# Peptides against a protein of PDB entry 2FGR, part 93

Target 1, 331 residues: chain A of PDB entry 2FGR
Amino acid sequence: SSVTLFGIVDTNVAYVNKDAAGDSRYGLGTSGASTSRLGLRGTEDLGGGLKAGFWLEGEIFGDDGNASGFNFKRRSTVSLSGNFGEVRLGRDLVPTSQKLTSYDLFSATGIGPFMGFRNWAAGQGADDNGIRANNLISYYTPNFGGFNAGFGYAFDEKQTIGTADSVGRYIGGYVAYDNGPLSASLGLAQQKTAVGGLATDRDEITLGASYNFGVAKLSGLLQQTKFKRDIGGDIKTNSYMLGASAPVGGVGEVKLQYALYDQKAIDSKAHQITLGYVHNLSKRTALYGNLAFLKNKDASTLGLQAKGVYAGGVQAGESQTGVQVGIRHAF

## One batch from the design tools (peptide; made by RFdiffusion4, then SolubleMPNN)

Design b2_p14_5_s4 (from b2_p14_5, 6 letters changed)
Fold by OpenDDE base, seed 3:
Structure b2_p14_5_s4 (fold): chain B 331 residues (1-331), chain A 14 residues (1-14)
Amino acid sequence: as target 1 above (331 residues)
Amino acid sequence: SVTEDENGLTILYD
C-alpha cells in the first residue's frame, strides 16, 4: 500500500493589454504551464490483480495563498482497478474532457490552451464548461491493441434551477486509438443544465488526433458544443485547433497552437494563436513563457485566461494580447 | 518506507 503527497506550484508574471474596459492588466498570476495543485493519492493491492485507489486533489493559488480556501474539486475519487480497467467514484474530469484535452499542447491551462471546453451560453450549472462533474461514476477500459474507451455518468441528484430539474446530470464517453506515435479519439457528451432558468442540454462532440514525428508533434481538435434551449434557439459553437510542438535541445520545448471559435449564435469568430516555451531546469522545475494573441470579430468578447491577473472578456470585436513568464515546481 | 521524487513524497506501508 502507498500514499503519495504531491503537488505543483506554478506562479508567473502576467500581462494582458485589454480588459473589459479596454485597459491593461498585469501582476502575479498562477498556473501558466500547469495548474498549481496539492494532492494525496494512494493504492492498495487487494490481490488477484485487483487494486483499490484514492485521489484527492485541489487547486493552489500561489499569488494569494488560497485566500478563498482549499478544496478537492480537481479530483476526489475512490477507485477499483484491474485487468478489467478502472472504475472511479467521485468528482473528476469527465471522460470526454480527460481524453480530449490531452490533445491540447498547452495542457488546458494558462493563456494558450484550447478554450472549446467552455460555458458558451451562460449556463447556470457549476460545471457547464464540460470539464468536470460532481457525483460522477467513470469507467476506463484497458488498452486493447491501441483501442481504449472511457464512459461516465453523473447524477443530478434532483438539483433544480428555475424550471430545470436535472441540472448537473452528465452522460458521456469516448473511443480512442492510441498506438505508438498516433493518438485519435472521438468523444460525445450531454450535460443537463439551465440557461435563464430554463432546462438546457449541453451537447458536445469532439474529435482529436495527434502524431509524434519524433522531431515534432502535431495535434488537432474539432469540437461542436450546442446548448439546446427550449426558448431562444440553440447556442452552437464550432471550435477548431491545430498545434505543433518540438523539443529544443535536451532541456526545452517550443509550442505553437492556433484555435478558431465560430460562435454561431452571435455569428462571430475568435482566432487564438499562442507561442509557448518551457525550459526544464530539472525534472521537477521549469521556467516558461507564453505569448498569446486573441482576435475577436464582430460580437465576440473572448478573453485569455491569465488566471490570477485577468480572465474576463473584452469589448466586442476587440483583440487581446497576453504574456506569461513563470516558474513551475513539482514536488 | 518513504521515497521522494518528481512525483511526490510516497509512503509505503502494509
Scores: peptide ipSAE 0.228, ipTM 0.871, DockQ to the pose 0.885
Fold by OpenDDE base, seed 1:
Structure b2_p14_5_s4 (fold): chain B 331 residues (1-331), chain A 14 residues (1-14)
Amino acid sequence: as target 1 above (331 residues)
Amino acid sequence: SVTEDENGLTILYD
């Protein structure tokens, strides 16, 4: 048998020109091109086309050496797979985020990613960003002539917050068509959570598509997130993303991505535009740079996610510029 | 024993 040890150490120098007080922040940050991680994975052939698998993965914070500790909150699954697909037990990306974040050209990290998978309503659940879930059972189909799907259910285990019950329950899935240069997916999910101690459903619908033209790739996302509250009205955000990437000189990649976050509850929009470049020094080591602009309108207070330096909001209606320059090393 | 796969990931064998 074998076990694969793998990881990424991604560390950068980052700058944002505004924090919540209107002051600049700068320093050493993490995960600008890819999320820094340490993991173990493996498979066992059980015969007859059946395999067992495991995957344990946690985030690495290179700037402080994981001062807050290490865990396997990124993924901690045991699986069975075969010609029927794969069943996973354990904390993982929920099927909707696993599939739909794949259209994000900035790999769901750094200052340039699509930020639609977010806790838009000060939800009190730990995973109200719709990315991962505890107590998750997932199933992924094989690819049948391009068509594939994934489904998931997470147990709430009678978790309560305030008067809300069933907190943490997830149900969701996607259908997709992946064939050659084309990928397209539709995802639906609901999580039960609490806002202000009251039961709230986080409903999410996401459409994603990409096409690889060889010389360039286009990718897009359309998403609606709705925190459905019995009291106080729904908190709805419509998020849009369009991005393009292209190889440069056989050793580099340039990326440009735009996102719009239409925050209906505060009738305010935020615009994000990011230019990124990755330069491969080897198959395992890369240099990268990101330049991002975030324009908040009206009551919007969104901030760029310069992890390790500043990931908080800004003053209402303020714009923020961010820069990351770093090294990514995979092992 | 220890080796690397095609992606540079470390593989541990029993």
Scores: peptide ipSAE 0.019, ipTM 0.580, DockQ to the pose 0.427
Fold by OpenDDE base, seed 4:
Structure b2_p14_5_s4 (fold): chain B 331 residues (1-331), chain A 14 residues (1-14)
Amino acid sequence: as target 1 above (331 residues)
Amino acid sequence: SVTEDENGLTILYD
């Protein structure tokens, strides 16, 4: 049996040139290269190839010392695993996000990540970004010659918002092929939520792929999110991402990623391009820098996610430039 | 036993 204490403290100096008022914001931010976290995990061998496990993980905000408190909202699972795969009970990444965010070269954090996993419709559910769920049961298969899959169901527990029932219900999964340098996945999910107090389905389809050429890695995502509303029509976003990364001198990594968010409900596009560099000082400690440019067209108001400094939107049709320079330390 | 690496501090027990 084992228990592991683990964590990451990632803190940066961040700048964005525009907020919702058109003013610059700057200060100390968090989680620019990896999400800062503190966790406990462990396993118990039950014999016969069966293992019990637990995982408790919460986000750390180094800029204010978790002034708003600490919780295990990142993951709080108990599991059984064996030759059959793994069953998890508890809050976690939903299977679709767990798999499909792995193609994001910016680790789904900071100012550079793919932002497709988003609440595009002012959904009133707590997890309408499609990333995590409460009351989740998940199952992950073993890898069978490259083929693998994950499935999940989250109970709504009769949560209501306005006239919407079943809020928070999730059903989804992915199929994947992971073999050597190649990874490819297809994910499908539906969440029950509310928009304006009315029942809404958040449907998501995501295709991801990556290939490691040794000297460089290429990664891509194609996603459609659709908030299906009974009144007012669907809110649909098509998101595209293409990224490349390469090792530099054995001690660093450079990343370049482009994303396009075609927001159909407002007939507006946003373009994101991010250049990142990570410099490893050790196995545990790295310096990093991110430079991101977000161009909103027409009615688009997307903002870069400079956590701890500014993560809000900008004025319609405005562009935003963001910078993060920070330290990541793992323990 | 106790081990430490880049993945954390691990305590092994019976």
Scores: peptide ipSAE 0.244, ipTM 0.876, DockQ to the pose 0.883
Fold by OpenDDE base, seed 2:
Structure b2_p14_5_s4 (fold): chain B 331 residues (1-331), chain A 14 residues (1-14)
Amino acid sequence: as target 1 above (331 residues)
Amino acid sequence: SVTEDENGLTILYD
């Protein structure tokens, strides 16, 4: 049996040139290269190839010392694993996000990540970004010659918002091929939520792929999210991402990623381009810098996610530039 | 036993 204490403290100085009022924001931010976290995990060998596991992980906000409190909302699972794969019970990444965010070269954090996993429709559910779920049962297969899959179901437990009576229900999964330099995945999910107090289905389809050429890695995502509303029409977003990364001098990594968010409900696009660099001082400690540019067209109001400084939107049709420079330390 | 690596501080027990 084992228990592991682990974590990451990632803190940065961040700047964005525009907020919703058109003013600049700057200060100390968190989680620019990796999400800051504190966790406990462990395993018990039950014999016969069966293992029990647990995982408890919460986000750390280094800039304010977790002024809003600490919880295990990142993951709080108990599991059984063996030759059959792994079954997890508890709040976690939903299988679709767990797999498909792996193609994001910015690790789904900071100002550079793919922002497709988003609440595009002012959904009233707590996890309408499609990333995590409460009351989740997940199953992950072993890898069979590259092929693998994950499935999940989250109970709504009769949660209601307005006239919606199944808020928080999730069903989804992915199929993937992971072999050597190649990774490819297809994910499908549906989450029940509410928009304007009315029952809404958040449907998601995501295709991801990456290839590691050794000297560089290419990665891509194609995603459609659709909030299906009975009244007012669907809110559909098509999101695209293409990124490249390369090692630099044996101690660093450079990343470049582009994303396009085609927001159909407002007939507006947003373009995101991010340049990042990570410099490893050790196996545990790195310096990093991110430079991101977000161009909103027409009615689009997207903002870069400079967590701890400014993560809100901008005025319609405005562009935003963001910078993060920070330290990441893992323990 | 106790081990420390890039994955954290691990305690092994029976």
Scores: peptide ipSAE 0.328, ipTM 0.908, DockQ to the pose 0.862

Design b2_p14_6_s1 (from b2_p14_6, 4 letters changed)
Fold by OpenDDE base, seed 2:
Structure b2_p14_6_s1 (fold): chain B 331 residues (1-331), chain A 14 residues (1-14)
Amino acid sequence: as target 1 above (331 residues)
Amino acid sequence: STSFYVGTLDFEPG
């Protein structure tokens, strides 16, 4: 058996030129290149090709030393694995997000990531962004000649909000092909939630693909998120992402990513473009910088996610510029 | 037997 202690401390100086009041925000932020985390994981060989595992991981907020406390909300799983694949019990990334966020060249963090995995409808569930779930059972297949899949189900445990009685129930999965330079996957998920106290289904379909050309990597995402409401009509968002990354000078990486968020319920679009650079000082330590532009059209109020500084929206139709410069250290 | 390790690199997204 084994136990591994691991973590990342990622802290930055961040700036956004507009908040909801139109004022600038700046300060010390977290998780600009990678999500800061502390974790424990391990395995036990049970013989016959069967292994038990555990994984406990929580987010670290270096700017305030986790003033709000520490938890294992990133992942808290026990698992069995073998030739059949892996079964996990506990809070984790849902299979759809686990796979489909892998195509985000900004690692689903900082001011540059694909923001499609979002609560687009003021859903009242805790995980209405479609990223993680409580009470989750997950299954991941082995990789068979490139083909792999993951499935998950989260119990609602009769959680209620208003008239909604199945809040937190998740069902979803993906199918994928991962072979050499190519990765492609399709994910489908439904989560039960509430909007305005009324039962709502959060339906999600996501297509992702990437190809590593050696000199550069291209990655893309296509996503539709639909909050299906019995009253008031559906809240649908179509999200698109295209990104490229390339190694620079053997120790650096440059990233450029564009995303479009077509928010159908408000007939409004937002455009995000981010330039990032990572400079590896070692295998464990990197300097990084991100520059992001977010252009909201019409009624769109999206904001860049400068965690620890400002992650709220802006006024309708306003544009936002964000900068992060920081240090990432892994241990 | 049980082994304890420190100093792993884990850059999983999300």
Scores: peptide ipSAE 0.038, ipTM 0.717, DockQ to the pose 0.861
Fold by OpenDDE base, seed 1:
Structure b2_p14_6_s1 (fold): chain B 331 residues (1-331), chain A 14 residues (1-14)
Amino acid sequence: as target 1 above (331 residues)
Amino acid sequence: STSFYVGTLDFEPG
């Protein structure tokens, strides 16, 4: 049996030129290249090809030393694995986000990531961004000739908000083909939540694909999110992403990613383009820089996620420029 | 017996 202590400390200087008041924000931010984290994990060989596992992981906020506390909300699972795959019990990435965020070249963090996994409708559930779930049971298949899948179900435990009585229930999964340089996946999910105290279904469909050409990698995402409300109609967003990355010599990586968020309920689009560079000082330590542009059209108010500095929205139709320069250290 | 080790490279998204 083994237990591993692991983590990442990622801290940056960040700047955005506009907040909700039209003023600039700058300071020390976190998690610009990778989410800062502290975790414990381990396995026990039970014999016969069966293993038990555990994983406990929480986010680290280096700018304030976790002033709001530390928890294991990133992942808190116990598992059994073997030739049949892996079963997990506990809070985790839901299978859809776990697989489909893998196509995000900015690792679902900082000012450059695909922001489609979002609470688009002011959903009142804690995880209405579709990323994680409490009370989750997950199953992941082995890879058979490239084909693999993951499935998950989260219990609502009769949580209520307003008249909604199944808040937090999740059901979803993906099918994928992963073979050599090619990856492609289709994910489907439904989460029960509330909007304005009324029962609402968050439906999500995501298609992802990537291909590694050796000299460069291309990656793409197509996503539709619908908050299906009884009153007021559906809140639908179509999100698109296309990205490319390439190694630079033996020490660096450059990334370019574009995303479009077509927010149907407000008939407004937002365009995001991000240039990133990572410079590896060692296997465990890197310097990085991100430059992002977010163009909101019409009634769109999206903001870049400069965690620790400013992650709020901007005025309708305003553009925002963001910069992060930081250090990532893994242990 | 249980072994305890410090160190890994884990850059999982999210």
Scores: peptide ipSAE 0.041, ipTM 0.611, DockQ to the pose 0.815
Fold by OpenDDE base, seed 3:
Structure b2_p14_6_s1 (fold): chain B 331 residues (1-331), chain A 14 residues (1-14)
Amino acid sequence: as target 1 above (331 residues)
Amino acid sequence: STSFYVGTLDFEPG
């Protein structure tokens, strides 16, 4: 069989004009265009159209050389695939995030991405952002005339926090139509977690769509995330995204994306606007720049995710401007 | 994060 070693090193200079104290932060950051990673993957043909696969992938932090260590928390799966689709066992993107984040023109990375996949309620589960899960079984269908789907279940393994006894359980899936220039998907998920030591359900519904006009691509997301608490009321966020991208001169791409986060529990909105540019020096190496503006209203304290520099919040009602300029290299 | 061009360094497992 074969094994492929692969990776991305993405490092940038980043700036944000406000942190939680109202001070600027700047320095060397990571993962501004793509998440830096190191991985191993491979497949084995078992005959009859059946294949075995494995995938091990961890995040790289180029600014400090992975000072906190290395793991395979991005993905650690074994799989079987064939005409029936693919079954995966192990930590991975949950099916809902895997599909629905694909409509984010900033690839869920850097200071420009859609931030709807978030822990909106100080959930105490490790993956309460709804992106990945431990102990996950996933199934992905083939594409049938455009139609495809994915389903997943993650075992809680009796993890307890406070009075919650099923923390980490995930159930979710999506249905999609992918045909030519059109993509559209609906995702539903529920995770069991805890907030303040009390059992809480993180319910998520997401609708995504994109259309590639050749000269430009449009993409959109609609999402509702609800942390359903037995005591204290629900914490609900409605998130919206609209973006456009266009190729530039055959070697570049410009992206513009707007997002709105309507945080119902605090009756506060945040607006995000991001302009990005990627310049491909080769198939493997690119320069990039991102400019993001985040406007918090009322009690909103959201911050841009300048990983490696500053990814915390700001003071309530404050705006934040962020810049990233970096190099992405794939191998 | 979604997919990007990934290079290859292929070898046979031990």
Scores: peptide ipSAE 0.104, ipTM 0.634, DockQ to the pose 0.125
Fold by OpenDDE base, seed 5:
Structure b2_p14_6_s1 (fold): chain B 331 residues (1-331), chain A 14 residues (1-14)
Amino acid sequence: as target 1 above (331 residues)
Amino acid sequence: STSFYVGTLDFEPG
């Protein structure tokens, strides 16, 4: 049997020029390039190609030393794997987010990521951003000539909010083709939640693709999220992302990513553009900088996610500029 | 017996 201790400490100096009051925020933030984490994982060979595994991972907040505590909410799984693939039991990324966030060139963290995986409707469920789930069973296939898939189901365990009696139920999965420079995926998910104490379905469809040209990588996402409410109509957001990255001098990477969030319920769009640079000092340590611009139109109030500094919204129709400069260290 | 490893790089989304 093996046990591996691993982690990332990513801490930055961050600035945003506007908060909800129109004031600037600045300070020390976390997880600008990669999410800071501490984890343990291991495997046991059971013979015959069968392995048992465990994975325990929690987020680290370097700016405050995890003042609010430490948990394993990132992942807490036990698994069996073999020629059939992998079955996981426990809290984890849901299959759809695990696969489709891989097309985000900013690794679903910091001020530059694709923000489509979001609670768009003031959903009252704990994981209404569609990223992770409690009580999850997941299955991942092997890669068959490029083709692969993942499926998941999370039990609601009769959790209730208001009149909603199946809060936290998740069903979803993806199909993908991963072969050499090409990756393409389709993900579908439904999560049961509540909005205003009423049962609501969070439906999500996501298409992702990337191609590595060697000199540069292109990546894209198309997503629709619908919070289907019995009363008040659907809250629908169409999110689009296009990004490019390129290696620089063998030790660096430059990234440029654009996202559009078309928030149908408020007939308002937000535009996000982010320029990022990572400089690898070693295999384990990097310096990075991110510059992001978020333009809200009309009633849109989206804010950049400068974790540890400011991750709230702005005034309707206002623009926000954010900067992060930090150190990422992996161990 | 259990083998302990430290320093394995792990970059996962999210």
Scores: peptide ipSAE 0.091, ipTM 0.600, DockQ to the pose 0.807

